# Peptides against a protein of PDB entry 4HTP, part 145

Target 1, 231 residues: chain A of PDB entry 4HTP
Amino acid sequence: SQTVASHVPFADLCSTLERIQKSKGRAEKIRHFREFLDSWRKFHDALHKNHKDVTDSFYPAMRLILPQLERERMAYGIKETMLAKLYIELLNLPRDGKDALKLLNYRTPTGTHGDAGDFAMIAYFVLKPRCLQKGSLTIQQVNDLLDSIASNNSAKRKDLIKKSLLQLITQSSALEQKWLIRMIIKDLKLGVSQQTIFSVFHNDAAELHNVTTDLEKVCRQLHDPSVGLSD

## One batch from the design tools (peptide; made by RFdiffusion4, then SolubleMPNN)

Design b2_p22_3_s3 (from b2_p22_3, 11 letters changed)
Fold by OpenDDE base, seed 2:
Structure b2_p22_3_s3 (fold): chain B 231 residues (1-231), chain A 22 residues (1-22)
Amino acid sequence: as target 1 above (231 residues)
Amino acid sequence: MEEEEELKKLRERWEKLIASFS
């Protein structure tokens, strides 16, 4: 069955997240998230206009926006050091070169950007002059690849993990990779709380999540903002 | 200006996507 996530470019989610992060005020951050969510819901209605009782929901996007709440997907087993080594290899960076050292020593301030400790930002600047300007992955494809990584980590298949990571990296822009890294590390640094995200999504979302701890259930049951838990 | 233009393009992509299934 077709899903909204199969049609929405991952780049568009990343662009939205970038706007949220760059926005100074809470109201602006909320506006950008709400606009993306509203567009998603409108497209859902159009896509499924002739189908009743679909299970499609905002879950594919929500699990990327709130990756710390992921319960379906197992641990990736990926840390910054692994990603650094992968990028050094993939980009053929000299191991003793400036960019390789930035990636490996990401916790040490190396420049004026103040990005010390933010591996994703350091990676972004290394990738920006070396990567495609626009990626080709949908949100569904990103989730499929992340599922593969988690599954293969559980199965201790390191070669297949690397393969899936390479697919993600080679089909993503520098901006998309910045956000992908943050999703994998489970820290988006959006400047909005989980509670704020839930409140914008649905008035009852925080409550339902507190009870169920099931993000998919929250997204499915509260897909319609006008239908509450008591309904 | 660049950010606003990118936002406009994003909105246009959504509208096109929605219209294609309407």
Scores: peptide ipSAE 0.499, ipTM 0.895, DockQ to the pose 0.960
Fold by OpenDDE base, seed 5:
Structure b2_p22_3_s3 (fold): chain B 231 residues (1-231), chain A 22 residues (1-22)
Amino acid sequence: as target 1 above (231 residues)
Amino acid sequence: MEEEEELKKLRERWEKLIASFS
């Protein structure tokens, strides 16, 4: 069955997240999130016009926006050090070079940008001059690859983990990779609280999540903002 | 200006996507 996530470019989610991060103040951050959500819902209605009983929801996006609340997907087993080594290998960076050292020593202030401790930002600046291709992945494809990583981590298949990571990296822009890293590490640094995200999504979302701890159920049951839990 | 143009393009992509299924 067709899903909204199968049609929405991952790049478009990342650009939205970038706008939210750069926005000053809660109101502007909320506006960007709401606009993306409204567009998603509108497209959902169009896509499923003749199908009332669908399981499709905002869940594929929500689990990437709130990765700390992920419960379906097991741990990735990926840390910054692993990603650093992977990038050094993939980009053929000299191990003693400036960029390799930035990735490996990401906690040490090495640059003018003040990005010490933010591996994703450091990676972004290393990748920006080297990533020439526009990203081609949909939100669904990103989730499929992340599922593969988690599954292979549980199965201790390191080679397959690397394969899936390489697919993500080679099919993503520098900006998309910045956000992908943050999703994997589970720290988006959006400057907006979980409560705010839920409140914008649906008035009852926080309550339902507190009871169920299930993002998919929250997204599916509260897909329509006009239909409450008591309805 | 660049951010506004990118936002405009994003909106246009959504509209095209919606229109194609509508």
Scores: peptide ipSAE 0.524, ipTM 0.903, DockQ to the pose 0.918; fails the geometry check
Fold by OpenDDE base, seed 1:
Structure b2_p22_3_s3 (fold): chain B 231 residues (1-231), chain A 22 residues (1-22)
Amino acid sequence: as target 1 above (231 residues)
Amino acid sequence: MEEEEELKKLRERWEKLIASFS
């Protein structure tokens, strides 16, 4: 079935997240998130204008923005060390070279940038001169690949996990990969709380999530910001 | 300036996307 997520580039979500992260004030962070959400809802209305009963919602984006609340998708089984080794192999980095050592020792402060401990930022700087400028994946395609990774992890199919990771990496810009890594590791470092994200999405979102722990249900039932739980 | 231009382009992409289904 046709979804909003099948039309929205993953790059556009990443650019929004980047703006949120770079914004210093809470109000500015909220503004960027709200603008993306409003655009999503407006497109949803246009896309589904002639369809009354749709299950499509903000869920495909929300589960990437709040990856720690994911309950549908099983664990990826991916850690920073695994990603470091994969990048070294894929980019053919010398193992004793500066960039390989940065990836492997991402926790140790190296240089003037306070990026120590943030693997995604370290990876970004290594990838920036080596990756394409614009990715080709939609939000739906990213979720499909992440689903594949989780499923294959559960099935202990390491080769298929690597295949899906390679598809993500080869079709993504350095910026997109930065955010993808953070989604996989489940730490976006946006500087806004889960409660703030829910409050902007819908006034009743936090309450419904506290009761159901079902992020998809929250997104579907509270798709319309003007319709509450009691309505 | 670059950030503002990128934001403008993002908005334009949304507008085009919405218009294509309106």
Scores: peptide ipSAE 0.522, ipTM 0.901, DockQ to the pose 0.909
Fold by OpenDDE base, seed 4:
Structure b2_p22_3_s3 (fold): chain B 231 residues (1-231), chain A 22 residues (1-22)
Amino acid sequence: as target 1 above (231 residues)
Amino acid sequence: MEEEEELKKLRERWEKLIASFS
């Protein structure tokens, strides 16, 4: 069956996340998230107009926005050091060069931007002059690749993990990779709490998640903001 | 200005997607 996630570019999610991160106030952050969510729901209604019983929901996006709540896919087994080495290899960066050292020593402040400890930001600046301006991946495709990574990590297939990572990297802009890294590391730095995200999604979302710990169930059962748990 | 323009483009993409199935 068709899903909303199969039509929505990953770049559009990343752009939304970027706006949320850059927004100073809670209200503005919420506004950007709400607008994306509302658009998603409207598209869902249009896409599934003739199909009332669908399992499609906001879950494909929600699991990327709240990656720490991921329970369906297992651990990626990916750390910043692995990504650093991968980028050095992929971009053919001189090992003793400035950019390679920035990636490897991401915890040490090397510049005036204060990005120390934020590997994704460091990677962004290295990638910006070297990567595609526009990515080609949908949210569904990103999730499929992340599923592959997790599955192959469980199977200890390092070569296949690398293959999936390369597919993600080569089909993504620098900005998309920044957010992808944060999703993998499970730290988006949005400046909004999990509770806030749930409250915007649905009034009963936090409660249902506390009981079920199942993000997909939360997204599916509370897909309609006007329909509560007791309805 | 750039952020506003990008937001406008995002909205237009959503509108186009919705319209294509509507």
Scores: peptide ipSAE 0.506, ipTM 0.897, DockQ to the pose 0.913

Design b2_p22_3_s4 (from b2_p22_3, 11 letters changed)
Fold by OpenDDE base, seed 1:
Formats: structure tokens, C-alpha cells, sequence
Structure b2_p22_3_s4 (fold): chain B 231 residues (1-231), chain A 22 residues (1-22)
């Protein structure tokens, strides 16, 4: 079945997240999120205009925006050190070179940018001169690959995990990879709280999530901002 | 600004995507 996520480029989500992160004021951060959400809902209505009782919702995007609330997908088993080693191999970086050492020692301050401890930012600067300018993945494809990683981690299939990671990396820009890394490690650093995200999505979202702890149910039941829990 | 242009392009892409199904 067709979903909104199967049509929306992952790059567009990442661009929105980048704008949210760069915005200083809470109101501006909220505005960027609201614009993306409103566009998503409008497209949903157009895509499903001839179909009733669809289960499609904002869930594919929401689970990437709030990855710490993920309950459906099992653990990836991926840490920063694993990603560092993968990038060194993939980019054929000299092991004793500056860029390889930056990735491996990401916790130690190496420069004036203040990015110490943020592996995704360090990776971004290493990737920027080496990666594609534009990615080709949809939000659905990203979620499918992440599902594959989690499933193969559970099955202890390290080779297949690497295969899916390589597919994500080779089809993504440096900016997209920055955000993908943050999604995998479950720390987006947006500067807005979970409660703020829920409040913008729907007035009853926080309450429903507190009861169900099911992000998909929250997105599906509260898809329409005008229909509340008591309705 | 470049940021404003990028935002406008994002908006345009949404409009084009929606128009394909209206």
C-alpha cells in the first residue's frame, strides 16, 4: 500500500531538522516543525482522497524525530566506535591520519568548533567533501533499512548489518548522514523537548502516549488535529 | 539568503508532490 513516507525524501526531513536545530528561538523551532507536519497532513489527504480507513500516519517520520520512544524496532547494536571504523574503511582513510583520529577520538576536543562528544557533527565534516551532494532515499526506505539492521542485529548477522549500513551511507549526503547517525544513537539535539513535539502534533498526544507508550497509536489515533481522545 | 532559498525549494517540492495526486 502507498504511504506518505514512500514519497517524501529523507533529505527533506533532514533539512527541516537542520533548520530546527539552527533556530535560536523556541517559536521559530516550532514553526519549522509545524510547517513540515502540515505539509505531511495535506499530502496525506491528497494521496488517500479515494481511500477510507487507511492506517497511514505521521508515524514513519515521528519515530525518526523521537527515536528514544521507539518500541517496535529492536536495538541496532551500533555504537559510535563501530561507525567510526566503518567510515575509516569505506572512505579508505589512513588509520593514523587526521580524519580517522577525529572519528575514533570524537570525545576529545580536537578543534575550535566545540563539537567534542558529538560524533555526528565530527562525521559530517569528514563526510562533506567526500559524499554525494544529494541523497536518493525516501523516509520509507530509511525505515526499511533501519528495520533490517535491527532484525539482523537480533539474528547476529554482522555481514548483513554492514550491508544495510553501507546502503544507507552510499545513498545519503553528508547532512543526511549527520541526522541518520543521531537517529541511530537516539540523540537529535534539536533544542526542543519531547513534550513540545507532542503538543505541536496534537493537544492530546502527550496524554495518549503516557497511557499507551505506543508512538504508532498516538500518530494514528490523533492524525486529525481537530479530533480529540474523547471524540 | 541561501537558507531562504532552500526553504522555498522545500515548499515547492511539497506543492509539486501534492499536485500529482489532486
Amino acid sequence: as target 1 above (231 residues)
Amino acid sequence: SEEERELEELRRRWEELIAQFE
Scores: peptide ipSAE 0.522, ipTM 0.913, DockQ to the pose 0.903
Fold by OpenDDE base, seed 3:
Structure b2_p22_3_s4 (fold): chain B 231 residues (1-231), chain A 22 residues (1-22)
Amino acid sequence: as target 1 above (231 residues)
Amino acid sequence: SEEERELEELRRRWEELIAQFE
C-alpha cells in the first residue's frame, strides 16, 4: 500500500534537517521540525482520508531523524573508512590526491573549515562539485535501500551492500549524502536532543518510547497529537 | 533570501502533493 514516505522526497527531509542544524536557537530548530511534521500529518490525512485503520505513520522519517533508536533493521556494518574508500573508488579520486586524503584522514584538520572529525562534512565538500544538484529518492526508497544494506550485512553479502550504497550515492545530491552518511553513522549533529524531538512529536512520545523502545509503535500510536496514551 | 526561497519551495511541494489527494 502507498505511504506518505513513498511520496515525500528524501531531499525535503534533508533540507529540513539542514535548516535545523543551521538554526542557532532551540526554538527555531523546533519550528523547522514542527513544520515538517505538521505537513507530513496533513498529507497523511489527505492520502488516507478514506482509510481509518492504516499502519502508515511518521516512522519512516523518525527512524532517519533518530537513527540511534533504530531497532527494526540490523547493523549496517559501515564505518567512515569504508565510505571513504568507496567514494575514492566511485569518484575515481587519485589516492594520493587532496580529496582522497581528506576522506581518509577526516579526523585531521585540513583546510580552512573546522570540519575535523565530521566525516559527513568532509564528504559533502568533496561531493559538492561532483554530484547531482537534486536527488531522486523518496524517504521510502532510502529506507528500502538501508534495509537492504542491513540485511545483506547480516548475510555477509558485501557485493550487494555495495550495490545498494551505489544506488543511494548516485541518486543523491551532496547535501542528501551528507545527511545519509550521518544517518548511517547514527550522528545527525542537529543540536537538538532526542527528548526535544519526542516532545515536539507528541507529549507522550518519550514516555511510550521509554517503556516500549519501539519507535514504530510510538509513531503509530501517537500519530495524532491530540490523542494521548490513555485515549 | 536563499533560505526563504528554499522553504517556500518546500511548502509549495507539500501543497501540490496534498492537492493531488484532496
Scores: peptide ipSAE 0.528, ipTM 0.916, DockQ to the pose 0.904
Fold by OpenDDE base, seed 4:
Structure b2_p22_3_s4 (fold): chain B 231 residues (1-231), chain A 22 residues (1-22)
Amino acid sequence: as target 1 above (231 residues)
Amino acid sequence: SEEERELEELRRRWEELIAQFE
C-alpha cells in the first residue's frame, strides 16, 4: 500500500530541519516542525481517504527526526572516519589536500567557519560544489536504504553497506547529505528537545513513549492529535 | 527573503501533492 513517506521528498524534510536549526527562538522552531507535521497529516488524510485501518503514520519521518530513539533498526556501524574515507574516495579528493584533511580532522578547526566537531557541516562545504543540486530520494527510499545498511551491518556485509551508502550519497544534494549524516550519527542539533518534538506531535506522545519506548506505536496510536490515549 | 521564498515553495509542493489525491 502507498505511504505518505513514498511521496514526500527527503529534500523537503531536510529543508524543514534546516529551518528549524536556523531558527533562534523555540517558538519559531516549533512553528516549522508543526507546519511540516500538519502538512503530513493533511496529505495522509487525502491519500488514505478511501482506506480504513491503514498502518501508515508519521513514523518514517519521526524516526529520522529522533534517530536516537530508533529501536527497530539496528546500529549502522558507521562513524565519521568511515564517511570521511568514503567521501575522499568517491570525490577523488587529494589525500593531502585541504578538503580531505578537513574531513579526516573534523574535530580540529581548520577554517573560518568554526565547524570543528561537526562532521556534517564540514562535509556540507566539501560537498556543496561537487554534488547534485537536487536529490531524488523520498523519505521512504531513504529509510529503505538505512534499513539495508543496518541489516548488512548486523550481517557483517561491509561491501553491501558501502553500496547502500553510495546510493544515498549519489542521489542526494549536499544539504540532504548534511542531514543524512546527522541522522546516521544520531545528532541533529536542532536546538529543540525530544520532549518538545513529542509535545508538538501529540499531548500524550511523551507519556506513551515513556511506557512503550516504541516510536512507531507512538506515531500510529497518536496519529490523530484530537484522539488521546484514553479514547 | 530567499528563506521565505523557499518556504513558500515547500508549501506549494505540499499543496500540489495533496491536490493529487483530493
Scores: peptide ipSAE 0.518, ipTM 0.913, DockQ to the pose 0.899
Fold by OpenDDE base, seed 2:
Structure b2_p22_3_s4 (fold): chain B 231 residues (1-231), chain A 22 residues (1-22)
Amino acid sequence: as target 1 above (231 residues)
Amino acid sequence: SEEERELEELRRRWEELIAQFE
């Protein structure tokens, strides 16, 4: 089906998230999120012009921005140690080399960046000189691959999990992988609360989510910021 | 700045994406 997420590059979401993270003030963080959301909604209106009853919404992006609220897909079964080993293998890093040790010992300060405990940042610096400058995946494709990982984890198909991970990695920039890792680990470190994200999305979003715990319903029912829950 | 350039490029891509469906 035709969706906004099928047209929006994952790189553009990651760029927005990067701006939000780098912004010092709450207001600036909100501005970056709002701008992305407004653009999404505007494109939705254009894409679905003359189609009133569509199920498409901000959900594909929202579930990546608020991965802790994911309820549709099952657990990935992926931890930092698994990713570290995968990257060492994929990048053919010497096991006793600095980069391999950084990934494996991500909790211990080993570098000048002060990124101890943030595996995604450590991975970013290892990946930056080794990966694509620009990824090729859309938000929909990223979600499809993540769905595959979760499904195959449930089915205990480690080979297919690895296949999907490799697709994500090989088609993503270092920056995109940084954010992808954070999405999988469910810690984006944006510096804004869930409540703030919901409040910017729609005035009734937090309330509807509290009742339904269904992020897709929230995004679909409250797609139009001018239409309230009681309308 | 690099940040402003990236932001402008993002904005441009959105506008182009929207325009093709208007």
Scores: peptide ipSAE 0.509, ipTM 0.910, DockQ to the pose 0.859

Design b2_p22_4_s1 (from b2_p22_4, 12 letters changed)
Fold by OpenDDE base, seed 4:
Structure b2_p22_4_s1 (fold): chain B 231 residues (1-231), chain A 22 residues (1-22)
Amino acid sequence: as target 1 above (231 residues)
Amino acid sequence: MDEELRKLWAELRAEAEARLAA
């Protein structure tokens, strides 16, 4: 079945997240999120014009925006150190080189950008001159790969985990990888609260999530901003 | 990906960008 996520570039989500992060005020952050959400809803209406009661919703994007609320996908088993080692290998970075050391020692201030402790930002600057300028993955493809990683982590298939990670990495820009890393680590640093994200999505979203703790149900049941919980 | 749908998404995003730039 067709989904909005299968047509939305992951790059577009990442660019939105980047803009939200760079925005200084709450209102501006909300504006960027709202515009992306509105685009999604409009596209949904067009895609499903002749099909009512579809299960498709904003969930594929929401679970990437609020990864700490993920309950469907199990643990990835991926930490910063694993990613650092992977990047060193993939990019053929000298083991004792500046960039390799930055990745491995991401918690200590080694650079000029003040990104100590933020692995994703450190990775971004290492990747920027070395990877694609534009990625090719859709949101659905990203989620599929993340599902694969989680599943294979549960199955203790490290080889397949690496395979999926390589697909994510090789088909993503530096900026997309920055956000992908943050999604995996479950810390986006958007500067906007979970409550704000829910409130922009739907007036009843926070309440429904508090009761159900089911992000997919929240997105599906409250897909239409004009239809409330009591309807 | 369906070309028409791809164009639709691109148009929606372009419109959003225009609003954000205003």
Scores: peptide ipSAE 0.720, ipTM 0.957, DockQ to the pose 0.755
Fold by OpenDDE base, seed 2:
Parts: sequence; structure tokens; C-alpha cells
Structure b2_p22_4_s1 (fold): chain B 231 residues (1-231), chain A 22 residues (1-22)
Amino acid sequence: as target 1 above (231 residues)
Amino acid sequence: MDEELRKLWAELRAEAEARLAA
């Protein structure tokens, strides 16, 4: 069936996240998130205009924005060192070269950006001159690939994990990969709390999540901001 | 169908950008 996530470019989510991160004040951060959410809801209404009782919701995006709350898919089993080695291989970086060493020693400050310890940012600068400028993945496709990674991790199929990772990174810009890495590592560094995200999404979202711990249920039941939990 | 939906999303985002820029 048709879903909003199957039509929304992953790039647009990443652009929103980037803007949120770069925004200094809480109000500005909220504004960027709200505008993305509003676009999503409007698109949902148009897409499902002639269909009642759809289960489609903001969940595909929300689970990427709040990856710490993911309960549907299992652990990825991916660490920064694994990604570093993968990038070195994929980009054919000299192992003793500047960029390879940046990726492998991401915890040590080596550059002027002050991004020590933030692997995603280090990867971004290495990738920026070496990858495509605009990605082609939808949010649905990203989630499908992440599901595959988690499933294959559970099955201990490292070869298939690598395959899915390669699909993700070869179809993503440097900026998209920055955020994808943060989603996998489950640390977005947005500068806004989980409670703030929930409050913008729906007034009752935090309460419902506290009770159910089910992010999909929260997104589905509270998809309409005008309809409360008690309604 | 897909093209029309892509256009719709693009339009929605363009409108959002306009609001953010104002």
C-alpha cells in the first residue's frame, strides 16, 4: 500500500535535521521540525484522501529522529570502527593517508573543525568531495535497508549486512550519510530533547509513550494533532 | 501517480521553505 514514507526523500529529512542542529535557539529548532511535520501531515491527507482507517503515520520518520526509542528492529551491531574500515575500502583511501587516519582515529582531534569524537562529522568531510551530491533514497527505502541490517545482524550474516550498508551509502550524499551514521549509532545531537520532539508532534505524545513505550502506537493514535488521547 | 505525488511533496516543501525564510 501507499505510504508517505515511500514518497518522501530521505534527503529532505536530513536537511531538516541539519537545520535543527545548526539552529541556536530552541524556538528555531522547533520551527524546522514543525514545518517538516506539517508537510508530512498535509501530504498524508492528500495521499489517503479516499482511504479510511489507514495505519500510515509519521512513524517511519519518527523512528529515525528518535532512534533510541526503536523497539521494532533489533540491534544493528555496527560500530564506528566498522564503518571506518568500510569507507576506507569503498573509497580506496590510502591506509596511512590523512583521511583514513581521520576515520580510524576519530576520537583524536586532528583537524580544525573540532569534531573529535563525532565520527559522523568526520565521515562527512571525508565523503563530501568523494560522493554524489544528492541522494536518491526515500525514507521507506532507508528503513527497509536498516531493517535488513538488523535482521542480518541477528542472523550473523556479515556479508549481507555489508551489502545493505553499501546500498545505503552509495545512494546517499555526504550529508545524508552523516545523519544515517548518527541514526545507526543512535545519537543525532540535535540539541533538542525527546520531550520537545514529542510536544511538537502532539500534546499527548509524551504521556502515551511513557505508558506504552510504543513509538508506532504513539504516531498512529496521535497522528491528528487536534484529536486527543481521551477523544 | 508517482510524478504527481513527487510534485506535491516538492510544492509542500517549497511552501515550507518560503515560510521559514519569511
Scores: peptide ipSAE 0.723, ipTM 0.955, DockQ to the pose 0.798
Fold by OpenDDE base, seed 1:
Structure b2_p22_4_s1 (fold): chain B 231 residues (1-231), chain A 22 residues (1-22)
Amino acid sequence: as target 1 above (231 residues)
Amino acid sequence: MDEELRKLWAELRAEAEARLAA
């Protein structure tokens, strides 16, 4: 069966997240998220207009927006140091060069951007002049690759983890990779709380999640914003 | 990807951008 996630470019989610991060006020941040969510729901209705009782929901996107709440996918086993080494290898950066040292020493305030401690931002500036302008991955494809990484981590297959990471990286723009890194590290730095995200999604979302701790169930049961938990 | 569905998504995003710019 088809899913919304199989048709939504990962780039569009990343652009939305970028706008949320850059927005100053809570209201503006919420507006950007709401517009993306509304687009998703409208597309869902069109895609599934002739099908009832589908399991498709906002879950594929929500699990990337709130990666710290992921329970279906096991740990990636990926740290900033691993990513730094991977990028140095992939981009063929000299080990003693400026860019390699920036990635390895991302915690040290060496730049003018004030990005110390934010590996994703450090990586972004290294990648920007070296990567694709636009990625080709859908949200479904990103989740499939992340599933592969988690599975291979559990199986202790480091070579296959690297393979899946390379597939993600080589098919993504610098901006998409910034957000992908933050999803893997589970720190998006959006400037909005988990509660705010749930509240925008559905009035009963926070309550249902508190009871079930099942993000997919929350997204599926509360897909329609007009249908409440008690209905 | 189905071309019609790709177009639909693009249109939805364009409409969203218009609302955000207003």
Scores: peptide ipSAE 0.722, ipTM 0.957, DockQ to the pose 0.722
Fold by OpenDDE base, seed 5:
Structure b2_p22_4_s1 (fold): chain B 231 residues (1-231), chain A 22 residues (1-22)
Amino acid sequence: as target 1 above (231 residues)
Amino acid sequence: MDEELRKLWAELRAEAEARLAA
């Protein structure tokens, strides 16, 4: 079926997240998120102009922005060490080389960027000179691949997990991979609270989520910012 | 991706950028 997520480049979400992270104040962070959300809603209205009863919502993006609230997708079974080893293999990095050691020992303060303990940032700088300048994945495609990873983790199919990860990596820029890693590890480091994200999305979003713990339900029921929970 | 929809998204983002720059 036609969804907004199938038309929105993952790169555009990542660039928005990057801007939010780099913004100094709460107001500026909110502004970047709001503009992305508004674009999404306007696109939704245009895409579904002749279809008033649709289940499409902001959920595909929201579950990537707030990955710690994910309840539909099972655990990935992926940690930083696994990703480090994968990148070393994929990029054919010497095992005893500087970049391989940075990835494996990401908690050790050896770099000039002060990124110790932040695997995604360390990976970014290793990937920057080695990856595509622009990715080709949509938000829907990213979610489909993440679904595959979670499903195959439950089925203990390590080969298929690797296959999906390779597809994500080979079709993503360094910046997109930085944020993808943070989504998988479930720590985006945006500098804005969950409450703020919900408040910008809809005035009743936090309340509905507190009751249901269902992020998709929140996004569907409160898709229209002018229609309240009690309406 | 449908070309018309691709252009629409690009236009929406361009408008957003203009608002952010104002």
Scores: peptide ipSAE 0.723, ipTM 0.958, DockQ to the pose 0.750

